# Peptides against a protein of PDB entry 6FRK: the designs that were tried, part 299

Target 1, 411 residues: chain A of PDB entry 6FRK
Amino acid sequence: NEEVLNAMLKEVCTALLEADVNIKLVKQLRENVKSAIDLEEMASGLNKRKMIQHAVFKELVKLVDPGVKAWTPTKGKQNVIMFVGLQGSGKTTTCSKLAYYYQRKGWKTCLICADTFRAGAFDQLKQNATKARIPFYGSYTEMDPVIIASEGVEKFKNENFEIIIVDTSGRHKQEDSLFEEMLQVANAIQPDNIVYVMDASIGQACEAQAKAFKDKVDVASVIVTKLDGHAKGGGALSAVAATKSPIIFIGTGEHIDDFEPFKTQPFISKLLGMGDIEGLIDKVNELKLDDNEALIEKLKHGQFTLRDMYEQFQNIMKMGPFSQILGMIPGFGTDFMSKGNEQESMARLKKLMTIMDSMNDQELDSTDGAKVFSKQPGRIQRVARGSGVSTRDVQELLTQYTKFAQMVKKM

## One batch from the design tools (peptide; made by RFdiffusion4, then SolubleMPNN)

Design b2_p29_3_s1 (from b2_p29_3, 18 letters changed)
Fold by OpenDDE base, seed 1:
Structure b2_p29_3_s1 (fold): chain B 411 residues (1-411), chain A 29 residues (1-29)
Amino acid sequence: as target 1 above (411 residues)
Amino acid sequence: EEEEKEKEEKLEELKKLRELYLKFQEALA
């Protein structure tokens, strides 16, 4: 029995190390799991694997909980949120994502760029803020981040903003000068919350990085970025352990919408490769994919129209990054779609949908849509003119539709 | 048990949709 337990724990420990969980935390977890498992209950014929998985899951949940309640902004008050983190952590992008999140929730939100070290930092923030229609402040000429932060905070306080987000300089090295600048900014603006932004892809370096920030700045919240496909997120456990601060949000991609409140259970389930069945069900219910049963039945009968293809493209677009949904399904690795192919595929889908928006119901609902267009070539020219594309683009769409209809008939 | 079975059925439907979507991506490539 103990040998079997040790073998199974070795497999779990290996998987956690491959998920970038810190080796010290993995050792501690192994000891805690061993102490929590009754060997006598394991002898009684219970599924030993399920018991170990449950014990591991329970101990991982404890590692994500710092025992401190997350800070939340107060409605109708001025809440100053200062962001800190290394260059390349996704800090500036995360400021925009958080601002957009609160704006969508009906908060009066603004952004301040106090990054004077990086050339083009203000232009990057301005581009992101303008795209999201978020008010912003910064300078092209002021070199003191304390002055910019103070002036920006004062301005937006006077304008009765509720959420005031301050982005600071990020450097490649953990330099004392960076931490001194962060302390000077923090002392000047007196933030209600300091958010540490961590890149999940740095793996075992997460502990040392998170500790270096916590030792210099009073970090109260953590945001973990780059939890899209490649990073299993084990570094998040190291950040919580080092900062003793809760994870409040996660970044799940490059888009402004690739940002969600942190949920412990789905995160640990994904970390263990169990998928996120709850988030998958929630996402399926949000998508109103009830129309998919009717489609699956049509597909079983080998019927596939241009409308059915359009509805599938709508479902795909509603699903968002398909890589995220793929990562929610148990047994499918997160590496299933390379990031580059997904954005290009989504742009192609949107182009194809725009062409189909210029089709009529007779064209869309035909079980042989390609034949309808082949019999009356004037339809191709009408659709091309209506959608602003070439006749070649419409012919390529019809060729793709024909390939799909053939694949459906083979299912 | 019924909730788990409904979850399994939805999961199988999602796997089929995923397989369809993969075939869609392969044909769009």
Scores: peptide ipSAE 0.024, ipTM 0.426, DockQ to the pose 0.254; fails the geometry check
Fold by OpenDDE base, seed 5:
Structure b2_p29_3_s1 (fold): chain B 411 residues (1-411), chain A 29 residues (1-29)
Amino acid sequence: as target 1 above (411 residues)
Amino acid sequence: EEEEKEKEEKLEELKKLRELYLKFQEALA
């Protein structure tokens, strides 16, 4: 019995180390799991693997819980949120994602760029903010981040903004002068929350980096970025342990909508490679994919219209990054789509949908949509003009539809 | 037990949908 337990624990510990969980935390977890498992219950023929998985899951849930309640903004007050983190952590992108999240929830939200160190930081923030219609502040001429942050916070307080997000300079090295600048900014603006942004891809370096920030500034929240695809979530456990601060949000892709509140259970399930069945069910229920039976029935009959294709593209677009859904299903690795391929795929789908928005019901509901267009070439020219695309783009859509309809007929 | 069975049925439906969407993505590439 003990040999079987030790073998299974060795496999789990290897998987956790491969997921970039800190070796000290893995050792501690192994001893805690050994102490929590009753060896007599394991002797009784119970599924030893399920018991060990449950014990490991329970101990990982405790490692993600710092025992401190997450800060939440107060409605009708000015809430100043300061962002800190390494250069390349996705901090600036995450500021825009958080601002957009609160704006969509009906908060009066704004962004301040106090990153004077990185050339083009303000232009990047301005571009992201303008695309999302978020008010922003920054300077092209002021080089003191304390002045920019103070003026921006004062301006937006006077304009009765509820969420005031301050992006600071990212750091490459633990230079004391750079941490002093962050402390000066924090002292000047008196933030209600300091958010440490961590890149999940930095792996075993997460603990030392998170600790260096917590030792210099009062980090109260963590956001983990790049949890899409190959990103090993194990570094997040190290950040919580080092900062003693909760993970409040996760970044799950490059789009402004690829941002969600942190959920402990789904995260740990994904970390163990068990998939996120609950998050998958929740996401399916949110998508109102109840009409999947009607689609499956149409597919069984080999019927597939341009409207059916449009509805499927809408469902894919509503699902968000397909890699996230793929990563929620057990036994399918996060590796299925490279990040670059998802944005390009979504842009292609959106272009195809825009072409179909210029089609009429006779074209959309035809069981042989390609034949309707082939019989009357003037329809292609009408749709091309209506959608602002070439006749070639419409022909490519019809060629893709024909390939899909042939695949459906072979199912 | 019923809630686990309903979760398992939904998971099987989702696997079928995924296989379909995979074939769709391969044909869109």
Scores: peptide ipSAE 0.026, ipTM 0.406, DockQ to the pose 0.237
Fold by OpenDDE base, seed 2:
Structure b2_p29_3_s1 (fold): chain B 411 residues (1-411), chain A 29 residues (1-29)
Amino acid sequence: as target 1 above (411 residues)
Amino acid sequence: EEEEKEKEEKLEELKKLRELYLKFQEALA
């Protein structure tokens, strides 16, 4: 029994180390898991693997919980959020993502560029802010970040902004001059929250970097960036441990929409390669996909109609970004769908649905929809005219349907 | 135990739905 436990713990510890979890945290987790597992219960025939997985999961959840409640902005107040982090951490992009997130939620949000060190920092922020229609402030001539931050915060306070995000200079090295500048900015603007932005791809360096920031400035929140397919996110645990601050958001790519509130369960499940079963269940429940029992039964019988295809396209469109759903299931990395393909796929789906909107119930509910159209070619011409498409577009839809129906029959 | 079984059943249904959606994406590509 103890040998089996030690072997499984070794496998989990290896996987966590390969996920960039700090060696000290992995050792502590191993000890905590060993202490939490009753060897007598493990002897009684319970699924030893499930028990160890549950114990590991529970201890990882504790490692992500700093025991401190995340700061949240107050509606109708001016909330000043200062961003800190190294150059290349995605800090400037993350400022724009957070601003856009709050703007979409109906918060009056703005951005301030207090990065005077990096050439083109203000142009980059201005470009991102303009694209998102977010008000911004900065200077091309002022070199003191304290002046820019103070003037920008004052301006946007006077204009009754609710979320005031201040981007600061990032440097490549943990230079004392950078920390002094950040402290001067923080003292001048008195932020309600200081957000440390960390790149998940830096692996084992996450702890030392996060600690260096926390030792100099009062970091209260963490945002982890570059949690796209290559970064397993183990560095996030190191950031929480070093900063004693909660992860509030994650960045999952380069697009302004690649930003989501941090959820512990999904994150740990992904870290373990278990997928996000709970978030998948929640997303399926939110979609009222319980009506899919009838579909699953039809699929089991190899029955698939044009209506069933239409309903599936509706479900796909309701689910939102397929990349997120795919990332929620075990064994599928986020890399499976390039974002460019997703918008194009959605446009294709919408075109196909528009063609099907011109079909009648007899065509939609036929178990051999393609054969109904092949027997009466006048139906293709009717549907083409009704949907404003070519007869070729309708034939392409029927070809795709036939391909799907054949794939369903093989399930 | 019942809640875990319901979660496992829902997970299997979701895996089948995913496989279907993957096949749909492959055929739409």
Scores: peptide ipSAE 0.021, ipTM 0.465, DockQ to the pose 0.244
Fold by OpenDDE base, seed 3:
Structure b2_p29_3_s1 (fold): chain B 411 residues (1-411), chain A 29 residues (1-29)
Amino acid sequence: as target 1 above (411 residues)
Amino acid sequence: EEEEKEKEEKLEELKKLRELYLKFQEALA
C-alpha cells in the first residue's frame, strides 16, 4: 500500500512540477497528502487514484487560499486601483481588461497611464481605452509618474468615477528605482487596492518576483496573466504564498474579453488537467445552449445543414474565445488555438455567416446544401451578389460545409 | 443520485459538443 501511494504521489508531484508549481510547495503538499491519507481506508478497495486526487485537490485549494478576503470595490464610492508588475507581465493590457470588466458590469470606470518610462505607453493605453470606450488620462510631456497619477486620480474623483485604475511603469528588471517610484505613486494616490500582475509563464521565478513586489509595496490582490499559453498556472500558487494576497482575476488570452474572475475550484481542476467542467456547464447554461440537444440529435443521425452550420457559428461567437472553452474540458491543452488564429478565425466565421445570410431557406435547410448549389450554379452567383463577395468565396464556404458534413457523418 | 446522473449526461453532451467544435476549428484553420 505505501509503495503504491509513493508511486502515485511521485506521478502527481511530477505533474505539479511540470505545471510550474514551486518545488518547496510540491514537497510540502506531498507531506500533507501523506498525512491526510489513511492507509487503512486505502486498503478497503476504494479507488486509490481518486482518493489521492481528492487529497491533492484539497491541499492545492489550501495553497491558493491566502486566508484573506479579496478586496472588492464599493458601489457609489471612488475606488482607486493601482497596478504594479514587470514589463511584459501583461500589466497594461490587464488594466484595460479590468476596466472593461467593470464597465460591462455598469461601473463608471477610467484608466490612468502613469508609465513615463516606456516610450509609447500612453499611446498604447489610449488606443486600448478608446477601442473599449473607457475614459483615460495621461501625459505626453509630464515625466513624473507621481504628478500624472495624482492629477489623473483627482480629475476622475471630481468626475465621480467609481473605478479609477492606475497603470504604473513596468521595467524589465526588479530595480530599486522602480520600487521607489511605485512607493511614491502609492503614497501620493493612496490606492484602495494594489494589484500585482504576474505572468504565469515565468514558472519557478514567480515566488521570487512576487516576494520582491510584496516586500516593497502593500500588494493586496494578484492577477495572473498568460494562462492561455503553455503555463498551467502553478506559479500562481507561488504568488499567493509570497504575497499572502488572493488571486482576483486571470487573463486567458490577448483579447479584452479574455479576462475572468478567479475561481478556486476551476483553476485547481485545470491545473491538475481535470479541466473546468463546472465552468463549462455554467458557460453553456449562461448561453442557453440547451437548444443544442436538437442539433446533437441531428448530428447523431448524420444530418447537417447549412443552417445547422450557421447556428454552430453563432454558438461559437456567443461562447466567446474558443480557447477558453477548449481549456475548460479535460484532456485538451490550451495550445489548441494559436493566439493569432482566434481573431482571424472569428473574422472568418463572421464572413461565412454574412455569406449564409444571403442564402434562402431551401439552401440553408437542405440536407445536401452543396448539391443544391451544384445543380443550380445561378444560386452561387445570387448569394455572391447578395453578400458582396466573390463566387469563389461562396464556393469555399460550400467546400467547408461539405468537409464539416463529412466529419459529422463520421461521428 | 439523479443530480449526479444529470451532471454526467450533461457532461457527455458537452464532450460531444466540444468534439464537434474542435472539428470545426480544425476545419476552419
Scores: peptide ipSAE 0.026, ipTM 0.434, DockQ to the pose 0.229

Design b2_p29_3_s2 (from b2_p29_3, 19 letters changed)
Fold by OpenDDE base, seed 4:
Structure b2_p29_3_s2 (fold): chain B 411 residues (1-411), chain A 29 residues (1-29)
Amino acid sequence: as target 1 above (411 residues)
Amino acid sequence: MEEEEERKRLLEELKELTELYKLFMKALE
């Protein structure tokens, strides 16, 4: 029984290390699980694996809990949120995501760019903020981040903004000059919350980086980014352990809406490869998949029109990042879609849908849409002109449709 | 029991959608 326990714990420890969980935390977890499991109860148990998984799950939940309540903004007050983190952590993008999240919840939200070090930082923030219709502040001429942050915070306080997000300079390395600048900004604006943004993809380096920030700046919250990649998020445990601060949000993709409140149980379930059944059910219900049964049935009968393809593209677009959905399904590996390919694929889908918006009902509802266009080449030219694309782009769409229809017939 | 059966049904529907999405993405390449 002890040998079986040790073998199963070794498998779990290997999986946690492969999920970027820090080696010290994995060792501690192993000892805690070994101490929590009664060998006699395990011997009598029908499913030893399930019992060990449950014990591991409980100990991981404890590791994600810093024992500190997460800061929450107060409605009707001016809440100043300062962002800190390394360059490339996704900090600037996360500022925009958080601003958009609160704006969608009916908060009066704004963004301040206090990154004077990176060329084009303000232009990038302005571009993101403008796309999301979020008010922003920054300067092209002021080089002191303390002045920009102070003026921006004062401006938006006077305009009765409820959520005031301040983006700061990021560096590639932990430099004393960066920490001094962050402290000067923090002292000037006196933020209600300091958010450390961490990239989950840095793996075992998460602990050392998170600790270096916490030792210099009073980090009160953590946001973990890039959980849509190969990173299973084990670095998040290291961030909590090092900062003693709760994870408040996670970034799950490159889109502004690829951002969600942190939930402990779904996160640990995903980390263990158990999937997120609750998140999956919520997502299925949001998609109104009852309408998709009719489509799956049509696909099974080998009837696939351009309209059916359009409706499927709409469903895919509503689903959001496919990597998130795959990560919710038990037994599907995160390895299926590279991040770059997914955004490019979504842009392609949107372009294809725009072309299809210029098609008529006869073209969309034909059981052989490609043949309708091949018989009357003037239709290709009409659709191309209507959608503002080349005749080649329409031909590529019809080629893709033909490939889809062939794949569906093989199902 | 009904809630567990509904969860299983929703999981199977989502697996089917996932396979469909994979086919779509592969055909867009």
Scores: peptide ipSAE 0.025, ipTM 0.488, DockQ to the pose 0.290
Fold by OpenDDE base, seed 3:
Structure b2_p29_3_s2 (fold): chain B 411 residues (1-411), chain A 29 residues (1-29)
Amino acid sequence: as target 1 above (411 residues)
Amino acid sequence: MEEEEERKRLLEELKELTELYKLFMKALE
């Protein structure tokens, strides 16, 4: 029994190390799991694998819990949130994502660019903020981040903003001058929350980086970025351990919507490769996908219309970032869809839907939609004119439909 | 028992939907 336990624990420890969990934490977890497992209960014929997985899961949940309640903004108050982190951590993008998250929830949100070190930082923030319709402040001429941060915070306080996000300079390396600048900014604006942004892809360096920030600045919250890549997020455990601060959000992509509140259970489940079945069920229930049984049944019978394709596009659009959904399914890696392709694919979907909006019911409901158009080429010209696209774009849509209908018939 | 069956049903529907979406994304490529 002990040999079997040790072999299974070795497998789990290897998987955790491959997930960028810190070696010290893995060692501690192994000891804690060994202490939590009753060898006599393992002898009783219980599924040893499930027992070990459950023990590992419980210990990982404890590692993500810093024992400190996450800061939350107060409605009707002015909440100043200062962001800190290295360049390339996704800090600036995360500022915009957080602002957009709160804006969608009906908070009056704004962004301040206090990054004077990076050329074009303000232009980048301005571009992101403008796209998201988020008010912003910064300077092209002021070089003191303390002045910019102070003026911006004062301005937005006077305008009764509820969420005031301050993006600071990120350098490529931890430098004393960076930490001094961050401390000066923090002292000047007196933030209600200091958010450390960490790149999950730095793996074993997460602990040292997170500690360096916490030792200099009173980090109260962590946001982990780039969890959509090969990084399984094991570095997040190191950040919590080092900062003693909760993870409040995760960045799961490059899009402004690729941002979600941190949930411990789903995160640990994903870290272990178990997926997020609960979050997936919640998402399906939210989408009312049960109404699609009739569509799935039609697809199983090899019936696929342009309307069926349109409805599938609507479902995809409702589901949001599909990479997130795939990452919720056990055994599907997040790597299945490259990020850049998803936004382009969504834009392409929306274009295709716009073309189909110019089709009539006879065209949409035909079991051979491509043949309807091939028999009467004047339909292509009508649809093209109605949707403001070329006849070639309509032909490409029909080609895609035909390809898809052929794939469905092979299922 | 009913909740577990419903959970299994939803999981199967999700798998089917995911396969359809994968096929779709591959068709858009």
Scores: peptide ipSAE 0.022, ipTM 0.481, DockQ to the pose 0.306; fails the geometry check
Fold by OpenDDE base, seed 5:
Structure b2_p29_3_s2 (fold): chain B 411 residues (1-411), chain A 29 residues (1-29)
Amino acid sequence: as target 1 above (411 residues)
Amino acid sequence: MEEEEERKRLLEELKELTELYKLFMKALE
C-alpha cells in the first residue's frame, strides 16, 4: 500500500512540476498529503486514486489561500489601485481589463499611465482605453512618474471617479532603482490597493520575482496573466506563497473581456487536469444550449439553411473564447485552437453574420441558399450593397455555406 | 444523482457542439 501511494504521489508531483509548481511547495504538498491519508482506509479497498486526488486538491486549495481577505473597492469612494510588475507581464493590458471590468459593473473608472520608461506605453494605454471608452491620463513630455501619477490621481479625484487605476513602469531586471521609483509613486498617491501582475508562463521564476516585489512594495493583491491553455498556472501558487496576498483576477486571453474574478476551485481543478466542470455547467447554462438540440436534430436530418448557420455563429460568438470552454472539459487539450486563430476566426464569423443580416427570409430559410443566389445574381449585388462588402465576399460566404451543408449531409 | 446525470448530459451536448465547431472552423479555412 505504501509503495502504491508513493508511486501515485510521484506521478502527481511530476505533473505539478510540469505545471510550474515550485519544487519546495511540491515537496511540502507531498508530505502533507502523506500525513492526511489514512493508510488503513486505503487498505480497505477504497479508490486509492480518488483519495489521493482529493487530498492533493485540498492541499492545493490551502496553497492558494493566503488567509487574508481580498481588498474590494468601496462604492461612492475614490479607490486608487496601483499596478506593479515586470515588463512583459501583461500589466498595461491588465490595467485596461480591470478598468473595463469595473466600468461594465457601473463604476466610474479611469486609467493613469505612469510608465515613463517604456517607449509607447502611453500610446498603448491610450489605444486600449479609447477602444473601451475609458477616461485616461498620461504625458508625452513629463518623465517623472511621481508627477504624472499625482496629477492624474488629483484630476480624477476632483472629477469624482470611483476607480482610479495607475499603471507603473515595468523592468526586465529586479533593479533597486525600479523599486525606489515604485515606492516613491506609492508614497505620493497613497493607493488603497497595490496589485502585482504576474505572467503565468514565467514558471519557476515566479517565487523569486513575487518575493522581490513584496519585499519592496506592500503588494496586497495578485493578478495572474496568460492563463491560456498552455500555462498550467503553477507559478500562481508561488506568487501567493511569496506575497501572502490573494489572487483577485486572472487574464485568460488577449481580448479585453478575457478577464475574470479568481475562483479557487476551478483553478485547482484545471491545474490538476481535471477540467472545470462547474464553470462548464455555468457556461453551458448561460448559453442556453438546450436550444441547440433542435439544431443538432436538423443537422442529423441533413437540413442546413443560412439561418441555421447564422444561429450557430451566434452561439459560437456567445460562447466567447472557445479555447476557454474546451479547457474546462476534462481530457480536451488546450491546443485545440491557437488564440491568434480564434480572434481571426471570430472576426471572420462576425463579418459573415453582417453579410447575412442583409439577406431576406427567403434567402436565409432556403434549404439550398446557394442555388437561390445562383439563380438570381441580383441578390448577391443587393446583399453586397446592404452589408457594405464586395460581391466576392458574398460569393465566398455562399461557398463556405455550401461546404458546410455538404459536411452536415455526411454526418 | 439527478445533478450528475444533468452534468453528463451537458458534457455530451458540449462535446457535440465542440465537434460541430471543429467542422465549422475547418470549413472556414
Scores: peptide ipSAE 0.024, ipTM 0.462, DockQ to the pose 0.262
Fold by OpenDDE base, seed 2:
Structure b2_p29_3_s2 (fold): chain B 411 residues (1-411), chain A 29 residues (1-29)
Amino acid sequence: as target 1 above (411 residues)
Amino acid sequence: MEEEEERKRLLEELKELTELYKLFMKALE
């Protein structure tokens, strides 16, 4: 029994190390799991594998929990959030993502560029902020980040902004001058929260970097970036351990919407390669997929109408980023769909649905929708006029429908 | 037991939807 336990723990430890979990944390986890598993209970016929997996999961959850409550902004107050992190950590992009996140939730949000070190830092922030329609402040001429941060915070406080995000200079190295600058900025603006932005792709360097920041600056929150398929997120555990601060958000790509609140259970499940079954269940329940049983049965019988296609497009659109759903399924990597192709596909689906909105019930409910249109070409012209598209666009839709119907018949 | 069976059912439904979505995306190309 002990040999089996040790073998399974070795596999888990290897997987965690491959996920960039710090070797010290992996050792501690191994010891904690061994102490939590009663060998006598393991002898009683319980699925040893499930027991070990559960013990590992519990210990990983503890490693992600710093025992400190995450700071949250107060509605109707001025909340100053200072960002700190190395150059290339995704800090500037993350500032914009966080600002956009709060803006979409109805918070009056703004951005301040206090990065005077990097050429084009303000232009980059301005570009991101303008694209997201977020108010911003910065200077092309002022070289003191303390002055810029102070003036920007004062300006936006006077304008009754609720979320005031301050981006600071990043350096390639942990230089004392960087930390001194960060302290001067922090002292001047008196932030309500200091967010450390960490790149998950730096692997084993996460601990040393996070510690260096925590030793110099009062980091209260962590955001982990670049959790897009390649980084398994083990560095996040190192950041929590070093900073003793909670992870509040994760960045899952380059798009402004590739940003979500941190959830412990899904994160640990993904780290272990178990997927996010809970998030998957929640998503399925949100979609009311029970109503799709009738559709799945029709598909199994090779019956597929234009209405069935429309309903499926609606379901796909309701699901949101399908890449996220796939990432919730055990054994499906996040790399299965490029995010770029998904937005174009959604735009195509929406165009097709708009054309179908001009179809009548006889056209939508026909088991051979393409044949209905081929027999009466006047229908194509009607639908084209109704949807404001060309007759060619309607013909392309019917061609796509025919391809789908043929694929469904092969299922 | 019921929660685990429901979980399995939902997972299978999602797999079927995923395959259907893949088919749709492939046919839209």
Scores: peptide ipSAE 0.022, ipTM 0.485, DockQ to the pose 0.273

